# Designs tried in a protein design run: peptides against a protein of PDB entry 7AE7. Part 53

Target 1, 321 residues: chain A of PDB entry 7AE7
Amino acid sequence: KVYKDLREFLEVLEQEGQLIRVKEEVNPEPDIAAAGRAAANLGKNQPAVFFEKIKGYKYSVVTNVHGSWQNHALMLGLDKNTSTKDQFYELNRRWDKFPVPPNVVKREAAPCKENVIDKDINLFEILPLYRINEQDGGFYISKASVVTADPEYPDDFNKLNVGTYRIQVKDRDRVGIQALAMHDIAVQLEKAEAENKPLPIAITIGNNPLVTFMASTPVGYNQNEYEFVGALQDGVPMDIVKSDLYDHLYVPAGSEVVLEGHIIPRVRTVEGPFGEFPGSYSGARLQCEVKIDRITHRTNPIFENLYLGIPWTEIDYLMAL

## One batch from the design tools (peptide; made by RFdiffusion4, then SolubleMPNN)

Design b2_p13_4_s3 (from b2_p13_4, 5 letters changed)
Fold by OpenDDE base, seed 5:
Structure b2_p13_4_s3 (fold): chain B 321 residues (1-321), chain A 13 residues (1-13)
Amino acid sequence: as target 1 above (321 residues)
Amino acid sequence: SENDALLAKSRAS
């Protein structure tokens, strides 16, 4: 089984008993985090949690999508009861199929392009933002696949990076991003900042689960994560579409929300703290700032966010591979 | 908190 988007995966999770649907209206805080913790307490078979109605917001949230070995097996299109060993074996087997180049689809064929916001941008109108952890210094977008390119080689598709980074909402149209020196985005940002130029960025939310997985998996600087997604789909290419603002940035065609903008050169603002793990907060630091210039989104977009409530957290499953 | 300020900003729009 291959998934075109998050929605197809959520449908399978629900069919397999790996999704809890919360139909009653919840408060963003503390109910989302509390319900996530409650689901995590169900043991090894931790389901995703889908919140249909969030007080003060128009759209839905889903958490813990990758939060179990069962969900991980299903992501690979395997039986949910596939052993961890067999999942690793299959992952390694498929990894050797790299590269599998993606299909570039037309704009009109990409679900992420259904709606456009290019003025009066307000992230709170599109994303049901909440504190993931009670003591977080802000609202975080913690499960985004962030697309950047090498500003020296913008047309080199092999240098296109799709990564997961800590993103704090800073304003209606601004986010802080943690670009650590060891990350490919930091290399690209350094090149842009050397010339005092903005770094083009697309922050994609609610993706094909293998995109999210690969965005969380370190690969070589000259390796494209989308080509690994195709490999992990057992040779089936994934669908990507050109960003609206940048010819050299491509986003997953099925993304729920795409935030297009730029990292402001040589600007650093306070970001954090964030509870990366239960009981462990990273301190506040000066981090990069992104201006959001355009949003594209599916109709009734689903905000996929990381669950971090209790071990094993969703990040543990994403990083354990 | 920064969150409260952001929430206030989001509602004032």
Scores: peptide ipSAE 0.000, ipTM 0.376, DockQ to the pose 0.185
Fold by OpenDDE base, seed 2:
Structure b2_p13_4_s3 (fold): chain B 321 residues (1-321), chain A 13 residues (1-13)
Amino acid sequence: as target 1 above (321 residues)
Amino acid sequence: SENDALLAKSRAS
């Protein structure tokens, strides 16, 4: 099975008994995090948790999408009971199919383009934001696939980077992003900042689960994550679409929400703390700031966010691979 | 956390 978007994957998770649907209205705090912790306590077969109604918000939240070996097997289109050994074998077999170039679809064919917000941007109107951990310094978008390009070679598709970064909401139309020196985004940002230019960025939320997986998997600077997604789909190309603001940025066609904007050059603002691991918080640091200039989103967008809690966390499964 | 795992995976790679 190959998934076009998050919704197709959530449907399979639900069919396979790997998704809990919470139909009652919940408070964003503490109920989302508490329910995530409760789901993690169910043992090795941790389901995704889908919250249909969040008090004070219009849209839904899903957490713990990658939070078990069963979910990981299903992501690969395998039987949910496939052993970890066989999952690794299949991952390695498919990895050798790289590169599998994506299919570029027309704007009209991309679900992420169903709605546009280009004025009076307010992230709180689109995303049911909450503190993931009780001691977090703010609201985080923790499971986004962030798209950037090399500003010196913007048309080199091999240098198009899709990565996962810690993103703190700073204002209605601003986020902080942790661009560590070891990440490809930091190389691209350094080039832009050397010229005092903004770095174009697309922050994509609620993707095909293999996009999220590859965005969290380091690859070479001259390797495109979308071409690995096609490889991990056993040779089936994924669908991408051109961003609205930038001709050189491509986003997953099925993204629930796309935040298009720019990293402000040579600006650093306080970000954090964030609970990265149980009992461990990364302290507050000066981080890059992104201005959001345009939002595109699916009708009734699903906010996919991380589950953070006691092991085994969703991160533990993503790191174990 | 899932983000830390994703971040740690992004760091380990």
Scores: peptide ipSAE 0.018, ipTM 0.492, DockQ to the pose 0.031; fails the geometry check
Fold by OpenDDE base, seed 1:
Structure b2_p13_4_s3 (fold): chain B 321 residues (1-321), chain A 13 residues (1-13)
Amino acid sequence: as target 1 above (321 residues)
Amino acid sequence: SENDALLAKSRAS
């Protein structure tokens, strides 16, 4: 089975008993994090947790989407009881199908384009933001697939990067992003900053689960993550669409939310702390700042965010392969 | 239900 978007995957998770739906209104804090911890305590069969109603917000949150081997098997379109060994074998078999080029769809065919916000941008109106960990220095977007390109080679699709980075909300229309020197985004940013130019960026939230998986998987600088998604879909291309602001950036057609903007050149602001691991907080650091210039989103967008509970954490599953 | 258990834990925190 292949999934076009997060919603198709969540439907399968629910059908397979791998999603808990919380229908009652919850407080963003502490209820989301507490319910996530409670779900992790259910044992090896850790479900996703879907919060339909959050006090003070209009939209929903889902956590722990990749938080079990059963969910991982289902992501690959396998039986939920497929062994880790057989999942790995199938993943490796499909990996050899790279590259599988994506389909570029028209704007009007892309669900992520259903709604547009280009004025008075307020992230709090679109995303039910909460502290993931009790001592976090702010609100984090921890499961976004971030799209950037090489500013020297903007039309080279092989240099289009889709990565996962730590993102802190700084203001209604600004986020901090952790771009480490080892990341492809840091190479691209260095080129832009050398010319004192903004780096175009699209921060995509709530994707096809294989997009999220590949965005968390290191690949070569001249390899496109979308072409691996097609390989992992056993040769079925994924659907992408051109961003609204930039001709050279393509986003998943089915994204729940797309934050389009730019990294402000030669600006660094305080970011953190964040609890990356249970009981471990990374210190505050100077990080890049992104200005959000445009938002596109599906009607009733789902905010997919990372669950950071007791091991095995969702990160452990995303990085285990 | 699993939902009730999650909600109970969420409210107790």
Scores: peptide ipSAE 0.000, ipTM 0.355, DockQ to the pose 0.038
Fold by OpenDDE base, seed 3:
Structure b2_p13_4_s3 (fold): chain B 321 residues (1-321), chain A 13 residues (1-13)
Amino acid sequence: as target 1 above (321 residues)
Amino acid sequence: SENDALLAKSRAS
C-alpha cells in the first residue's frame, strides 16, 4: 500500500490497532507528553496518539507516528507483524530502485494549498504548540521536513534538500533552526551568507510517513529525498507541488502545513535548551533564524510532532535505519 | 518562562 498523505496513513494505523484516539479535551502541558509516555509503556507495540481537542487551540496533534516496528512495517505497506529482519530486507530491496522521480502536480490539485495566510502570520493559530520536555527552553517543531536548495544551482533538482532539523518557535512569525555543519542545509546556508543573501526555505509539517522517514535519513548532497520516497514506495512516484514564494522549491502535495520563508543571513539568536534524548539536554546555543512570510495549509491541519519519552523513543526508530 | 511569554503573546492577538 502507498500513502498520499499523513491522513491516509493515520487511517491505516487506526484500522490496524496502532493508533489511540483521545477525544476528550486535553491540556497542552502536561497531558500530551504524559499520554506519550503512557503509550511508550505499552511495550514494543507502541501506537500513535491522536489528540482531537487541545485546550486553547483549534486544531489537533498526533505524536508517535513512527514509534514502533509495527508502524514502520505499515509505513512500508507491509503486514504490521512483519519481522524487523524482513522489513530491513524489503527496505534495502526498494532502496536499489532509486531514483524514482516525483510527479509535479498543479497547485489546484495539492491539498496543502487549500488555505493561505500571507499577512498577520501567527504560528500559534495554526499549530497547537506545547513543550515536549518539561525543561525545554521553548516550543519545538521536531518532525518537520525542511526544503532548501543550493543557491548556486537553484534549478538542479538533485541538490534540492529535504531534511529534519531542530526548530524552536521564537515569535509569531519566527523560528530558530539548528543547521549543523554536517547537514546539507549548512552548506547551502554558507553559500547564501557569503553573499549576504537570504536562503529560501519551506518548512513542511504532517507529511506522507516515507517523506518524514527520508528527511531523517542522510543521503548524498546530489541525491534527492523525493526520488528515494518513490523508491521506497516500490516504484510509485510521490506527488510534489511548487512552493508559492519560490519557483525552485517543491513541497509534498499532501503536507498538512507549509511554512514558507527565508533564513536571515548572518543573524544568530539564542536557541535551546532541548531534551533530545531522555535525561540529556543540549545547551543553549546561537542558531540561525527563519522569517516566515507565507503559510499554506489543509483545512483542519494536523500537527505531527515527535514523541520524546523513555527508550525506545520515536527518534530511535527513525535513526535505527 | 519564555513559553509563558509566547503563550501570552499568542492569546493577546
Scores: peptide ipSAE 0.006, ipTM 0.369, DockQ to the pose 0.183

Design b2_p13_4_s4 (from b2_p13_4, 5 letters changed)
Fold by OpenDDE base, seed 3:
Structure b2_p13_4_s4 (fold): chain B 321 residues (1-321), chain A 13 residues (1-13)
Amino acid sequence: as target 1 above (321 residues)
Amino acid sequence: SENDELLAKSRAS
């Protein structure tokens, strides 16, 4: 099985008994985090948790999408009871199919383009934001696939980077982003900042589960994550679409939400703290700031966010393979 | 908290 988007994957998770629907209205805090912890306590077969109604918000949240070996098996289109060993062997077999180039679809064919917000941007109107951990310094978008390019080689598709970064909401149209020196985005940002230029960025939320997996998996600077997604789909290309603001940035066609904007050059603001692991918080520090200039989204967008509970957490599964 | 202030600011518009 190959998935076009998050919604197709959530349907399969539900059919396989790997998704719990919370139909009653919940408070963003503490109910989302509490329900995630409760799901984690069900043992090794941890389901995704889908919150249909959130007090004070219009749209839904899903968490713990990658939060079990069963969910990882289903992500690969395997039986949910496939052993970790067999999943690893299949992953490696498919990895050798790299590169599988994506299909570039027309704007009209991309679900992520169904709605546009280009003025009076307010992230709180489109995303049901909440504190993931009680001691977090703010609201985080922790499971986004962030698209950037090399400003010296903007037309080199092999240098297009799709990565996962810690993102704190700073204002209605601003987010802080943690671009560490070990990340490809930091190399690209350094080049832009050397010329005092903005770095174009697209922050994509609620993707095909293999996009999210590859965005959390380090690859070479000259290797495109979308071409690995096609490999992990056993040779089936994924669908991408050109961003609205930038000719050189491509986003997953099926993204629930796309935040298009730029990293402001040579600006650093306080970001954090964030509970990256249970009982472990990274301190507050100066980080990059992104201005959001345009949003595109599917009708009734689903906010996919990371679950951080007791081990094994969702991040442990994303980083284990 | 910073979060409560951001929520208040976002909902007041």
Scores: peptide ipSAE 0.000, ipTM 0.313, DockQ to the pose 0.165
Fold by OpenDDE base, seed 4:
Structure b2_p13_4_s4 (fold): chain B 321 residues (1-321), chain A 13 residues (1-13)
Amino acid sequence: as target 1 above (321 residues)
Amino acid sequence: SENDELLAKSRAS
């Protein structure tokens, strides 16, 4: 099975008993994290947790989407009981199909374009933001697939990067992004900043689970994550759509929320702290700042965010294969 | 906290 979007995947998770739906209103803090921990305590077959109602917010949150081997198997369109070994085998088999170029769909065919916000941007109206960890220095968007391009080669699709980065909400229309030197985005940002130019960015939230997986999987600088998604879909292309602001940026057609904007050149602001686990998510640092200039979103957008808990984090499953 | 202030501001707007 191939998924067009997060919603199709969540439907399968629910059908397979790998999603818990919390229907009662919850407080964003501490209830989301607490419920995530409670779900994690159900054993190794950890379900996703879908929060339908969050106090003070209009929209829903889902966590722990990739938080088990069962969910990982289902992501690959396999039986939920597929062994880790067989999942690995299948992943590797499909990996060899790279590249599988995505389909570029028309704007009107892209669910992520159902709604547009181009003025009075307020992230808190679109995303039910909460502290993942009690000691977090902010609200984090921790499971976004961030799209950037090489500013020197903006039309080189092979240099289009889709990555996962720590993103702290800084204001209604601003986020901090952790672009470490080891990240492809840092190379692209360096080029932009050398010219004192903004780096175009699209922060995509709530995607096809394989997009999220590939965004968390290191690939070569000249390899496009979307072409791996197609490979991991066993040769079925994924659907992408042109961003609204930038001709050279493409986003998943089915994204729940797309934050389009730019990294402000040569500006650094305090970001963090963020929970120490995994160890890469630690400390307060001066990080880049993104101005959000436009939002597109599906009707009733689902905020997919990372679950961080003991003993296993969702990121452990994302990196396990 | 700064976050609580941001949240408060976001809801008041």
Scores: peptide ipSAE 0.007, ipTM 0.436, DockQ to the pose 0.164
Fold by OpenDDE base, seed 2:
Structure b2_p13_4_s4 (fold): chain B 321 residues (1-321), chain A 13 residues (1-13)
Amino acid sequence: as target 1 above (321 residues)
Amino acid sequence: SENDELLAKSRAS
């Protein structure tokens, strides 16, 4: 089975008993994190947790989407009881199908374009933001697939990067992004900053689970993550759509939320701390700042965010692959 | 905290 978007995957997770639906209104803090920890305590078959109602917010949150081997098997369109060995075998078999180019769909066919906000941008109106860990220095967007291009070769699709980075909300229309030197985004940013130019960026939230998986998987600088998604879909292309602000940036057609903007050149602001692992916090550091200039989103967007808590965490599964 | 200020700003609008 191939998934067009997060919603199709969540439906399968629910059908397979791998999603808990919380129907009662919860407080963003501490209830989301607490419920995630409680779900992690259910054992090896950790379900996703879907929060339908969050106090003070309009929209829903889902967490722990990749938080088990069962969820991982289902992501690959396999039986949920497929052994880890067989999952890896199938992953490797499909990996060899790279590249599988994506389909570029029309704007009108892309669910991520259902709604547009281009004035008075307020991230808190679109995303039910909360502190993931009790000691976090801010609200984090931790499962975004961030799209950037090489500013020297903006039309080279092979240099289009889709990566996962730590993103802290800084203001209504600003986020901090951790662009480490080892990340492809850092190479692209260095080129832009050398000329004192903004780096175009699209921060995509709530994607096809294989997009999120590939965005967290290191690939070559000249390899496009979308072409790996098609490979992991056993040769079925994924659907992408052109961003609204930039002709050279393409986003998943099914994204729940797309934050389009730019990294401000040569600006660094305080970011952190963040609890990346249970009992381990990365300290506060000066990081890049993104200005959000436009938002597109699905009607009733689902905020997918990372579950962090007790082992095994969702990040452990994403890194174990 | 910065979070509290952001939350206050988000609610005041």
Scores: peptide ipSAE 0.000, ipTM 0.351, DockQ to the pose 0.164
Fold by OpenDDE base, seed 5:
Structure b2_p13_4_s4 (fold): chain B 321 residues (1-321), chain A 13 residues (1-13)
Amino acid sequence: as target 1 above (321 residues)
Amino acid sequence: SENDELLAKSRAS
């Protein structure tokens, strides 16, 4: 089975008993994190947790989408009881199908383009933001697939990077992004900043689960994550669409929310702290700042965010394969 | 098509 978007995957998770739906209105804090921890306490069969109603917000949140081996099996379109060994075998078998180029769909065919916000941008109106950890220095978008290109080779699709980075919300239209030197985005940013130019960026939220998986999986600088998604879909191309602001950036057609903007050159602002693991906080650092210039989103967008509760955390599963 | 261009780019890597 191949998923076009997060919604198709969530439907399967729910059918397979791997999603808990919270229908009651919850407080963003502490209820989201608390419910995530409660779900993690269910043992190895940790479900996703979908919050339909969040006090003070219009839209929903889902967490722990990748938070179990069962969810990983389902992500691969396998039986939920597929062993970790067999999942690994199948993943490796499919990996050899790389590259599988994506399909570029028309704007009108892309669900992520259903709604547009290009004025008076306020992230809090689109995303039910909350502190993931009690001691976090702010609100984080922790499960975004961030799309950037090489500014020297913007038309080289092989250099198009889709990665997961720590993103702190800084203002209504601004986010901090942690671009470490080892990340492909840092290479691209360095090139842009050398010329004192903005780096175009698309921060995509709520994707096909294999997009999120590949965005968290290191690949070569000259390898496109979307082509691996197609490989992991057993040779079925994924659907991408051109960004609205940039001809050379492509986003998943089914993204729940797309934040299009730019990294401000040579600007660094305080970011953090963030609890990357239970009881482990990375300190505050000067990090890059992104201005959001345009938002596209599905109607009634789902904010997918990382669960960072008690071990095993969702990130442990994302990194274990 | 954009697909053909992407396919060509992926095959050249």
Scores: peptide ipSAE 0.023, ipTM 0.553, DockQ to the pose 0.014

Design b2_p13_5_s1 (from b2_p13_5 with A3K R9K E13K)
Fold by OpenDDE base, seed 3:
Structure b2_p13_5_s1 (fold): chain B 321 residues (1-321), chain A 13 residues (1-13)
Amino acid sequence: as target 1 above (321 residues)
Amino acid sequence: GEKIAEKIKELAK
């Protein structure tokens, strides 16, 4: 089984008893984090948690989507009770199918293009933002697949990077991004900043679960994560579409929300603290700043965000492979 | 937080 988008995956999770739907209105804090912790503590069957109504917001939140081995098996289109050993075997078998090039679809065929916001941008109107940890210095987008390219080779599709980075909301139309030297985005940013140019960026939220998985999996600088998604789909290409602002950036066609903008060259602002690990906060540091210039989104977009807590949590499942 | 946690446990049954 192959999923076109997050919604198809959530439907399967619900059918398989791996998604809890919360229909009553919840408070963003502390209810979302508390529910995530409760789900993670259910033992071996750690379901996703879908919140239909969040107080003060229009749209829904889902968390803990990758929060169990059962969810991971379903992501691969396997039986939910497939052993971890057999999941790894199948993952490795499919990995060898790389590269499987994606399909480029027309703008009109891409669900992520259903709605456009190009003025008076306010992230709080589109995303039900909340503090993940009690002592976080702000609101974080922790499960985005961030698309950037090499500014020296913008037309080289093999250098298109899809990665997961810590993103703090800074203003209605600004986010901080942690681009560490070990990340491919840092190489691309260095090239842009050398010329004092903005780095084009698309921050995609609520994707096909294999896109999120591959964005969290380090690959070579000259390897495209979308081509691995096709491999992990057992040879079925995924669908991508051009960004609205940049001809050289491609986003998943089924993304719930796409934030298009640029990293401001040679600007660093305070980011953090963030509770990446229980009992340890990465201190406040100077990080890059992104200006959001355009948003495209599906009607009634779902905000997929990471659950963080004591291992094993969703982040551990994403990194354990 | 405790109320929603108990609800999650209930919904998981």
Scores: peptide ipSAE 0.414, ipTM 0.925, DockQ to the pose 0.903
Fold by OpenDDE base, seed 4:
Structure b2_p13_5_s1 (fold): chain B 321 residues (1-321), chain A 13 residues (1-13)
Amino acid sequence: as target 1 above (321 residues)
Amino acid sequence: GEKIAEKIKELAK
């Protein structure tokens, strides 16, 4: 089984008993985090939690999508009861198929392009934002696949980076992003900032689960995560589409929400704290700021976000293999 | 928080 988007994966999770659907209206705080904790505490078979109705918001939230070995098996298109060993074997077997170039689809064929917001941008109208941890310094987008390119080699597809970074919402149309020196985005940002130029960025939310997996998996600077997604799909290319603002940025065709914008050069603003680890908050730091210039989204977009808590969390599963 | 946690346990059965 190959998934075109998050929705196809969620359907399979639900069919396999790996998704809890909450139909009643919930408070974004503390209910989303509390429900995530409850799901994580159900034992080895940790389901995703889908919230249909969030008080004060229009759209839905899903958490803990990668929160179990069963979900991980299903992500690979395997039986949910596939052993960790066999999952690892299959992952490695498919890894050797790299590269599998993605298909570039037309804009009209990309679900992420169903709706456009290019004025009066307000992230709170599109994303049901909440504090993941009670003591978080703000609202975080913690499971986005962030697309950037090398500004010196924008047409080199091998240098296109899809990564996962901590993103704090700073304003209606601004987010802070943690671009650490160890991340490929930091190299690209350094090049842009050397010339005092913005770095083009696309922050994609609610993706094909293998995109999210690969965005969380370190690869070489000259390796494209989308080509690994195709490999992990056992040789089936994933679908990507050109971003609206930038010819050199490509986003997953099936993304629920795409935030297109730029990292503002040489600007640093306070970001954090964030509860990345149980009982530990990363201190507030000066981090990069992204201006959101355009949003594209599917109709009734699903906000996929991380559940964080006591291990094992979905981040542990994403990094375990 | 406790109410939703119980709801999750119920829905998981």
Scores: peptide ipSAE 0.450, ipTM 0.932, DockQ to the pose 0.886
Fold by OpenDDE base, seed 2:
Structure b2_p13_5_s1 (fold): chain B 321 residues (1-321), chain A 13 residues (1-13)
Amino acid sequence: as target 1 above (321 residues)
Amino acid sequence: GEKIAEKIKELAK
């Protein structure tokens, strides 16, 4: 089975008993994190947790989407009881199908384009933001697939990067992004900053689970993550659409929310602390700042965010590969 | 936090 978007995957998780739906109104803090911890403590069959109603917000949150081997098997379109060994075998077999180029769909066919916000941008109106860890210095978007291009080769599709980065909300229309030197985005940013130019960026939230998986998986600088998604879909291309602001940036057609903007050149602001590991906080650091210029989103967008709390969290499954 | 944790355990049965 191939998934077009997060919603199709959540439907399968629910059908397979791998999603808990919370229908009662919850407090963003501490209930989301507490529910995630409770789900993680259920044992080996850790379900996703979907919150329909969040106090003070309009939209829903889902966590722990990649939080188990069962969810990982289902992501690959396999039986949920497929052994870890067989999952790895299948992953490696499909990896060899790279590259599988994506389909570019028309704007009118892309669910991520259903709604547009181009003035008075307020991230808090679109995303039910909360502190993931009690000691976090702010609200984080921890499971976004961030799209950037090489500013020297903007039309080279092989240099289009889709990565996962730590993103702190700084203001209604601003986020901090951690672009480490080892990340492909840092190479692209260095080129833009050398010319004192903004780097175009699209921060995509709530994607096809294989997009999120590949965005967290290191690949070569000249390899496109979307072409690996097609490979992992056993040769079925994924659907992408052109961003609204930039002709050279493409986003997943089914994204729940797309934040389009730019990294401000040569600006660094305080970001953190963030609890990357249980009981371990990265210190506050000077990081890049993104201005959000446009938002597109599906009607009733789902905020997918990472669960962090106890060993064998969602991040451990994403990194165990 | 305890109420939601109990609810999760209930919904997982």
Scores: peptide ipSAE 0.407, ipTM 0.923, DockQ to the pose 0.881
Fold by OpenDDE base, seed 1:
Structure b2_p13_5_s1 (fold): chain B 321 residues (1-321), chain A 13 residues (1-13)
Amino acid sequence: as target 1 above (321 residues)
Amino acid sequence: GEKIAEKIKELAK
């Protein structure tokens, strides 16, 4: 089975008993984190947790989407009881199909384009933001697939980067992003900053689970993560669409939310602290800042965010494969 | 937090 978007995957998780749906209104804090911890304590079959109603917000949250081997098996379109060994075997078999180029769909065919916000941008109106850890210095977007390109080679699709980075909400229309020197985004930012130019960026939230998986998997600078998604879909291309602001940036057609903007050149602001692991906080650092210029989103968008509770955490599963 | 944790256990059953 191949999934076009997060919603198709969540439907399968629910059918397979790998998703808990919370229909009652919850408080964003502490209930989301508490529910995640409770789900992690259910044993080996850790389900995703879907919150339909969050006090003070309009939209829903889902956590722990990649939080078990059963969820990983289902992500690959396998039986949920497929052994880890057989999952690795199948992953490796499909990896050899790289590259599988994506399909570029028209704007009108992309669910991520159903709604547009281009004035009075307020991230709190579109994302049910909460502190993941009690001592976090703010709200984090932790499962975004961030799209950037090489500013010297904007038309080279092989240099299009889709990565996962630590993102702190700084204001209604601003986020801090951790671009470490080892990340491809840092190379691209350096090139833009050398000319004192903004780096175009699209922060995509709530994707096809294989997009999220590949965004968390290191690949070569001249390899496109979308072409690996097609390989992992056993040769079925994924669907992408042009961003609204930038012709050279492509986003998953099925994204729940797309934050389009730019990294402000030569600006660094305080970001953190964030609890990356239970009991460990990465200190505050100067990080680059993104101005959000446009939002596109599906009707009733789902905010997918990481569960960072008890190990094995969702990050551990994403890095284990 | 305790109420939602119990609710999760209930829903997992």
Scores: peptide ipSAE 0.379, ipTM 0.915, DockQ to the pose 0.872

